# Peptides against a protein of PDB entry 6GMG, part 328

Target 1, 331 residues: chain A of PDB entry 6GMG
Amino acid sequence: DSDDRVTPPAEPLDRMPDPYRPSYGRAETVVNNYIRKWQQVYSHRDGRKQQMTEEQREWLSYGCVGVTWVNSGQYPTNRLAFASFDEDRFKNELKNGRPRSGETRAEFEGRVAKESFDEEKGFQRAREVASVMNRALENAHDESAYLDNLKKELANGNDALRNEDARSPFYSALRNTPSFKERNGGNHDPSRMKAVIYSKHFWSGQDRSSSADKRKYGDPDAFRPAPGTGLVDMSRDRNIPRSPTSPGEGFVNFDYGWFGAQTEADADKTVWTHGNHYHAPNGSLGAMHVYESKFRNWSEGYSDFDRGAYVITFIPKSWNTAPDKVKQGWP

## One batch from the design tools (peptide; made by RFdiffusion4, then SolubleMPNN)

Design b2_p26_5_s1 (from b2_p26_5, 14 letters changed)
Fold by OpenDDE base, seed 3:
Structure b2_p26_5_s1 (fold): chain B 331 residues (1-331), chain A 26 residues (1-26)
Amino acid sequence: as target 1 above (331 residues)
Amino acid sequence: SEKKEIEEELKQYYESQRARYASLNA
């Protein structure tokens, strides 16, 4: 079948957005209107407003990943991911809890595992690490200086990340960021970069060699954060969707939400930007919509997913795709 | 190549979106 995805047309640089529509505590708009907002608010490079390029519009047209893609400047690699898992809660609920009426044991265990992830603590951990990285970046003019600063910061905080291998995604993330090497980006100067955060929702039951129940209802042991660091091994995330539990059922394989570098201290007040699906205005799925959700709305996720990870990457400070304050909706 | 890997991933995402849509409208 032919790809019915369509790249949204260019929007005039000076075109103002239409008002967003409130939807279940979120602000919602069609993708074309988001492009207008993006150009007015987030497009600035070195303080100058930019029209969203055809390439960027094409990225955006893919849906949820497109929002993160446009704002981060690169396709998500998800290598530096954080989460928080309450092991005591998990064990206690498995021991003392019981399946709901009609719930299988596998469903129960999968649900309990999902509920044992603390999204707020996972997000806070990512923010903490991003802050450490930003301090390490601030006066570092080469990668060596950045890494030295980072190690010092971690040592001062007695952070378990100080024990990570030099080849770990934690230490290699900056050097592996294309915009860091770009002349109009970081130009190999860490002090020109800042850490930013996005989130990925995905399915735990991706092991094809595991039981059908794990693929249908989740793998309670998969994608848990390492104790102390909060790092999630994402190497086994192959974007495999949840298996159907009934004929005709299907699930999307991932969702992405963009946070950036907001300074709002209250996690519940932070804004997460994400898309619903690829843009198909003339197709069955319809036009792509973009949502600006509060943390609660984002972290709730969908039944398609039982894992949430908070990922750190880097963008040039000259980009305005990750401002300190994000306003929900328009105006 | 990295480009091909991304294209394959996007294809998978596209297909899963269609499957999800079909599921919601079934």
Scores: peptide ipSAE 0.594, ipTM 0.938, DockQ to the pose 0.867
Fold by OpenDDE base, seed 2:
Structure b2_p26_5_s1 (fold): chain B 331 residues (1-331), chain A 26 residues (1-26)
Amino acid sequence: as target 1 above (331 residues)
Amino acid sequence: SEKKEIEEELKQYYESQRARYASLNA
C-alpha cells in the first residue's frame, strides 16, 4: 500500500494554539494545533522555545508513536519496561471463575490475564524506579558515578533490581540514550539527564508458532513482569497486532502514551499525551489528532491490546518535553 | 541498521492502522 502519511506543515513559533475540545474525559486537538501548543509549552531548550523542526514534525506525523518520539527525542526502544501482574488473582480466577456466555475458554483465559495486570501498580513501579534513577543522576558527573549511586540507592531500598546484570537494560539505558551523548544534551554528564516515562500498549499473542486462539484472544503467559523487579521482557514484542477474529477485522499493533516526569502524586490526575493515527489529511484515516488523557482514559486502552508496559528512558533536563506539571488542553 | 529497523516498525504500524480503519468501516 502506498504511504499516504503527510508531514504537518511548520507552525509559526509564536502562534498560539486554538482551544482544545473535550472528548471522552480527555482533551483533543488536531496535530497542527498540538504543534502550536508544543512550541509554546514543551519545545524549550535551555529555557528557549523552539519551532518544531521538519524532522520532529515528520516523527510526529506517524501517530501515537510520534508523540512519544518527539518528546523523548528518540524512537522508542522499549527496553526498560515495567508492569504489575497479580498472579494470585489470575490463578484464582482461572480456577474459580467461569467463562461468560458465549465466551470460549481461550477468550476467558486471555481476558482474565489482561484483567490480572494492574496498570496503576505498573505505573507506580515505573515511577518508583524513575525516582531512584533521578536520585542517582543528581550529582553524578560520569556514568560510573551514576551506576555506583544507582546501586547504592537500590541497596538502601532492598530493591531486586540491584541483582540485574550490568548489561541489563536497567543499567545500560542511560549510556544507550543518544541525547545523553549529545553536546547540547547530557554531554556525557548524568546530572544533566532525567528519567522519563512513557507507556506502550501492545498485543500478547505475537508468537506465530502458538495457537490461533492465543493470537486472537491473547497469550495469558506472555509479557508478564518478573517478580520483584517488575521488569517485562520486551524482546518478544515484534509489533505484531492481534489476529482478526472475523473476516475483515484488523487491529493496530501498538499505542504509545507520553507521561514524561510529572510530579503529580495521584496517578488518576496525571496527563498522558498520545495520537490516534498517522497524519493523512487527504487520506481515509484523516488528520491526526492528539489527545491529552487522564490516566484512567489512557490505561483503559483499546481492544487491540491486552498488555500495557511503562517504559523508562532519559532526556536532558534542559528539555521541557517532560515538565513537572502538565496542563490538560488549551488554554 | 537501526534506521532500517525503525522503518520496518513504522511500516508495520502504518499497515496495522490501515487494517484497523478498514475493520471499523467494514
Scores: peptide ipSAE 0.594, ipTM 0.938, DockQ to the pose 0.892
Fold by OpenDDE base, seed 5:
Structure b2_p26_5_s1 (fold): chain B 331 residues (1-331), chain A 26 residues (1-26)
Amino acid sequence: as target 1 above (331 residues)
Amino acid sequence: SEKKEIEEELKQYYESQRARYASLNA
């Protein structure tokens, strides 16, 4: 089939958004209207409003990943990912629980594993780490200073991340961020950068050498966070979707949600921005829509996915794509 | 290259979206 994706047209810089509409606790709008909002609210570089570029509009047009892409300034690499898994709950449910009526053992184990992840705790861990990183960034004018500050902060907090290898994504994430190296970005000055968070939903059963049951119903042992650190090894995430359980069934391989750097203390009140699918206004899927969801709506995810990771990356402080407060919808 | 990797991921995403849509409308 031909690619029917279309890049949304440019919106005038001063074009105000149309009102969003509520949708199951979310605020929803068509992609072009999100571009209007983005230009008014999030586009600012050094305090100056910017028109979304053609490149940015093209990124955005890809759907859920496009929202995170535009706001983070880079295609998601997902290297620095966090989650929380309740091992005791998992073991207890496997031992004392039983499959539901009509549920196979593999389905049961996959479901129990999925339910043993605590999305809120995973998110909070990422926020905690981002906060530590931001403190380390604050007065660091080179990478060495940043790393030293980071190690000191971790030591003071007795955080297990202090034991990570120097080559770990945890320590390498900043230097591997393109905007850190850009003249109009960080310009190699850590103090000009801030940590931000996005989330990825994906499928655990991606190992083609594993059983068909794991590919259909999940791999209970895959993509668990490391004890103490909460780090998830994302190296085996190859964006393989859930396998069909019946003929004609298909699943999306991932979903991305943008959080940024909101300071709202109540996780349930945080806003997550994400897209539904690629923009195909003249195709079967239709126009892309952008959602601004509360945490509950985002973290619930879809049956397409059984894993959620909260990823830390960095953007220049001069960008307004990650403000302290995000207002849901328009106006 | 990084560009090729991104293109492949986007292709996979596109294909999965199409498959999901087909599934919902079957």
Scores: peptide ipSAE 0.593, ipTM 0.937, DockQ to the pose 0.909
Fold by OpenDDE base, seed 4:
Structure b2_p26_5_s1 (fold): chain B 331 residues (1-331), chain A 26 residues (1-26)
Amino acid sequence: as target 1 above (331 residues)
Amino acid sequence: SEKKEIEEELKQYYESQRARYASLNA
């Protein structure tokens, strides 16, 4: 199939956005208007507004991943991911629960597993870890100092992450961040960086060697967080979508939502920014829309996905793509 | 290369979006 994706045109730096419209408890706008808002609110480097570059607009045009890509400054690697899974709930429901009418055993198990993930606790864990990392970053002027600080913080909190290998995504995430190494970014100075969070929704049943039922209805054992740390091994996430359950059915392989570094203590009041699909104003999918959703709206996800992970990465403090406060919509 | 890997991932995402759209309109 021909690629009908289009890169949104440049928007004048001083162009104000049109009002967002409400959509199912979300604020919604077309991608071009989001670019306008982004330039006014999130584009700042060292306190100065920036026009979204052609490269950034191209990234954005890909859809949901583009929103996270533009705001994080790098394509998501998803290596440092957190979730929360209620093992007791899972076991209890499997033991005492019953499939719904018309639901197969595989469907039931997949659903129970999905429902055993606690999105709020997963998000909270990521925020907790991000806070620890931010404390470790604050006065560290080289990576060694950062790592030492991080280990001390974890030890003080008796956090199981202290036992992670030095090569773990947890410890390697900073040095693997391109903006950390950039002269106008971190310049190899951890104290110039801050931890930020985004979320990825994806499908658990990606193993091609597993049963068709797992690929169709989910793999109950896949992508569970490690006890104590909450880390999810994302190495097996190969962006394989859910298998069709009926002829002609298809699913999206992932969704991304950008949180950044909001300080709102109430998870339900946090704002998540995400896109619907790639920008195809002249194609069948139509223009890309950007949503600013509350946590409940984001975490609800779609039937395409049965896993949600909360991922930590880093951006320079000089960027305003992750402000303390995000205002939903416009104005 | 990293670039090639990203391109492949984006291709997969693109294809899945189209498949989903087709599914919704079937």
Scores: peptide ipSAE 0.598, ipTM 0.938, DockQ to the pose 0.890

Design b2_p26_5_s2 (from b2_p26_5, 16 letters changed)
Fold by OpenDDE base, seed 3:
Structure b2_p26_5_s2 (fold): chain B 331 residues (1-331), chain A 26 residues (1-26)
Amino acid sequence: as target 1 above (331 residues)
Amino acid sequence: MEEERIKEELEQAYQSQRAKHASLNA
């Protein structure tokens, strides 16, 4: 299957994108046209427009993960992930609710668990944490200063994240970001970096040692956020798709959506950029398409997935892959 | 180790992303 993947060709730096196609609240275009938009809008390094490199085009060609990869500058590690889960709703629905007609108990429990996640609150939590991190970064010229600032900010807000271990993904995220260490990136200066957000959709029932029902209908207890912090332990996410419930049924292993650092306060108005599949213009899958979706469209996800996480990473402030305002589509 | 992990994840991604085309283009 990897043999069908093709790296999109280079686009001239001055080539303007064609109009996107609107569809049910999202804007869609082919990957080559997204490259054109990216070069015009997101490519800037230190204020200078750049052609998407061959390496970046290769990353992009991998599909949904490729969009996040190109814009974040690294393959997603997903270590610093947030979600919101309504435990009371979950317990109440399990107790008082009933399976639908034809729905198994396992299917019911999986569905109830999925519905007990609040995507908006999860996203909001990630944004809050990103804001705290950005304040900590702003005047910190070494990692020690950043960490001290971060701890102070968390203490002031009485945030449970202050109790995280120094080696936790929360405190180690910056030092583990390649672009932070790059001369043309952060150059080991936290004040040159900013926090950004992307989202991952995935399946909860990934434990091969668990019951078949959990693999088919979800594991209600898997990938829940820790109380107080909202942190999700992603260590067990191995990109294993949902198990088929019927012959011939197949599910995708993950979806990625890029948010960046938009300042729009209304979650419903935020734009999420994602791809459908790897670029295979001469294969059965066809050309890769890129979508710019509103939060509602993104957060709805697909039946392939029963978990959503909002992940924080960092990029250099000199990059324009995460602008304050993202416009959906073109023009 | 990290490069190998990424390679494995990318390979898995290629195999699994096939199913998204139908749902997203609908």
Scores: peptide ipSAE 0.054, ipTM 0.744, DockQ to the pose 0.491; fails the geometry check
Fold by OpenDDE base, seed 4:
Structure b2_p26_5_s2 (fold): chain B 331 residues (1-331), chain A 26 residues (1-26)
Amino acid sequence: as target 1 above (331 residues)
Amino acid sequence: MEEERIKEELEQAYQSQRAKHASLNA
């Protein structure tokens, strides 16, 4: 029950973290210890270390989404999302492949669709776009200048995103970022902002008007990236979990992983920060844990999800929640 | 086996995430 959620207590500003627990390429710790690390490493505003506020601790307490929330400064809107889908692979497997023993046609199609997404290429696309955006931001002192720069960059690269309209999440994302408008944030100055990335895992079969099979085994046609742009229409993502296939079976609605703005060129070496569940130290779920995972661990996902999207948002450059380098674990 | 166990524990832990978004967007 979500009513068991508790806001983690404040941690002294200078309290050092306890060592993280290593586990198969991940580093794990309890939420309070993550707060300690966050204060030492990620809390800096204009170079000054900050104690995590009660509000931020409250956001964090919501689990996986809370990690992205506290680091991005806003609840994820997921509007500017990217993925990569191999249409040829999908068509070929549907045509020439066969269901496994005991696998229904719907299960087969859902699985083939899931396997036709390339998480690494989706991540790469998001990073590419974020880089373009960052170049457009760099010397732009108003939104008009940013948009002009962005269009020029896209034209130079012959990027299909140049054809998106002004109301597209691609062009509207900056203006819709609260921290962009804040005096202590961007203060309406694009050059004070930078693009950052997080990822969401979710279920494709969310259409209640669709077949039960799609809700149980996935909708092969849902949440595919648009050709050329890689944009995923997230408007139909209502955080509806996978439907159970057997009595007692239940699935999670989503997972979120925070990447930020790491400059590591090797995707496999990038670190993704995520939480397991809401903080319920006195409840059945127990204390929230935070994980710092390598990309391979993050991108693997869970059976609860058949889609992964890489989302771009913005934070002030003065924040250190998205540093160039992220060290996994502690020390 | 250990990796699989951890994955299962994580999956179980994430089931509790369902109620959070509804409360925030309501």
Scores: peptide ipSAE 0.025, ipTM 0.642, DockQ to the pose 0.072
Fold by OpenDDE base, seed 2:
Structure b2_p26_5_s2 (fold): chain B 331 residues (1-331), chain A 26 residues (1-26)
Amino acid sequence: as target 1 above (331 residues)
Amino acid sequence: MEEERIKEELEQAYQSQRAKHASLNA
């Protein structure tokens, strides 16, 4: 029950983390120990370590979304999302492929659609766009200058995003970021901000008016990226989980993974931080655990999800929640 | 409205979240 959620206690600022537990290529720890690591590594504001506030600990306690929440400084809105979908592969497999033994047509179509998404290319697209945005931010001291720079960068790269409407999440994302407007954040100065990335896993079959088969096995047409831009319309994502296919089966509504602004060029070497569930040390779920996973482990996802999106948001450069290099585990 | 939306999403998370430890270790 939601009533079992507990805010993790404060950790002394000088308390060092215990070693993380290795688990199948991931590093795992309990949430309290992650707070210790966070305070040592990611808490810095203007170069000074900070104790994780009660509010931040409260955010973190919500589980996987909490990790992204505390590091981005806001609850994920998922407005600026990217993915990669191979339409030719999808069409070809539907035409020439056949359901597996015991697989229904709906299961087959859902699976083929899921397999037609390329997580690595989706991530690469988000990184590309974030890089363009960061260049546009670098010397822009007001929003108008940022937008002008952004348009110039896109034109130079012949990027289809240059054709997006001015009200598009792509252009409005910065102004809609609370930390951009904060005096101790961006203070309305784009050059004080940087683009960061997180990922969301979710279910495509969320339309309650659609067929039961789509809710159970996926909607092949839902949450596809727009050609050229890679933008995904996330407006229909209402955190509805996959429908059970058998009695007693239940699925999770979403998963979030924090990447930030790592500069590692090899996607496979990037580290993604995520949580398993809300913190319920005295409840049936138990204490929240935090995982630091490599991209392959993160992007693999779970059967609960058939979509992955890579989302861009912004944080102040004075924050250290998105360092250039992230080390997996502790020490 | 945004705050209300967030609260609703969080409530949904409470209902639908499960322990992923077993899946992560599989």
Scores: peptide ipSAE 0.049, ipTM 0.745, DockQ to the pose 0.465
Fold by OpenDDE base, seed 5:
Structure b2_p26_5_s2 (fold): chain B 331 residues (1-331), chain A 26 residues (1-26)
Amino acid sequence: as target 1 above (331 residues)
Amino acid sequence: MEEERIKEELEQAYQSQRAKHASLNA
């Protein structure tokens, strides 16, 4: 039960991490050791290492979402999300494809929809948009300047995002970022902020008023990106897990992976940091583990999820939680 | 086979993620 969650103890600032355990493209360690790495590599504020605070350790203790939480500085809101969906593939497969042996029609449609999403293209779209945002942030000393720059960049690229409403999460994301308003953060200066990316895996069939089949096998029409922009309406994501297809089966409600602002052009070489479960060293679940996975390992996801979104948020440039290069594991 | 085993173990470990959200809302 959630009552078993424990905040990891503080680690001395100068304590070096123990080696991570490599496993099939992943590097794994216990949460306490990740804190050690985090303090050495990611903790920097204005170039100075910081001990992970009790509050940050508490955030981290929540598992996969905790990793994104501690590095982004806020609980994920998931408002500015991107994906890529191949509509032609979906339609063609539904028309010409056939259910597998023993597969129901609903299961077939759900699977086809899942397979019609392209995680790599979704990630690339988010990176593209983040780059545009970063250019717009540069030398913008107020929000108005940022928005003007952003519109100009989008117009130059003939990007469909230029047609988004001013109240869209796309334009409101910066102003809605707490660290942007903080004195020690952005201090309302866009040029002090940078765009960062994380990913969320979740289930499409979350509508309780929908058919049982959609809840079990996915809603083929849910959480599709808008054409041209790639924006996903996340308003209906309520962290509802997949419904069991058999007695005793249970699914997880979400997974989060932290990418940050890596500059590695090859998606396959990017590193995604995530946790397995909340920290319960004295409980049945045990200690939380942190994984640093390659994109292939992250994007594969689990059967619990049929949607992946790549979300943009912002952090102060003075934070080192999103460096240009992330090294997998330790040393 | 080993990769699949690890994936399965991870999936089992992630079953507890549901409790994370519940604790945040409490």
Scores: peptide ipSAE 0.026, ipTM 0.644, DockQ to the pose 0.072; fails the geometry check

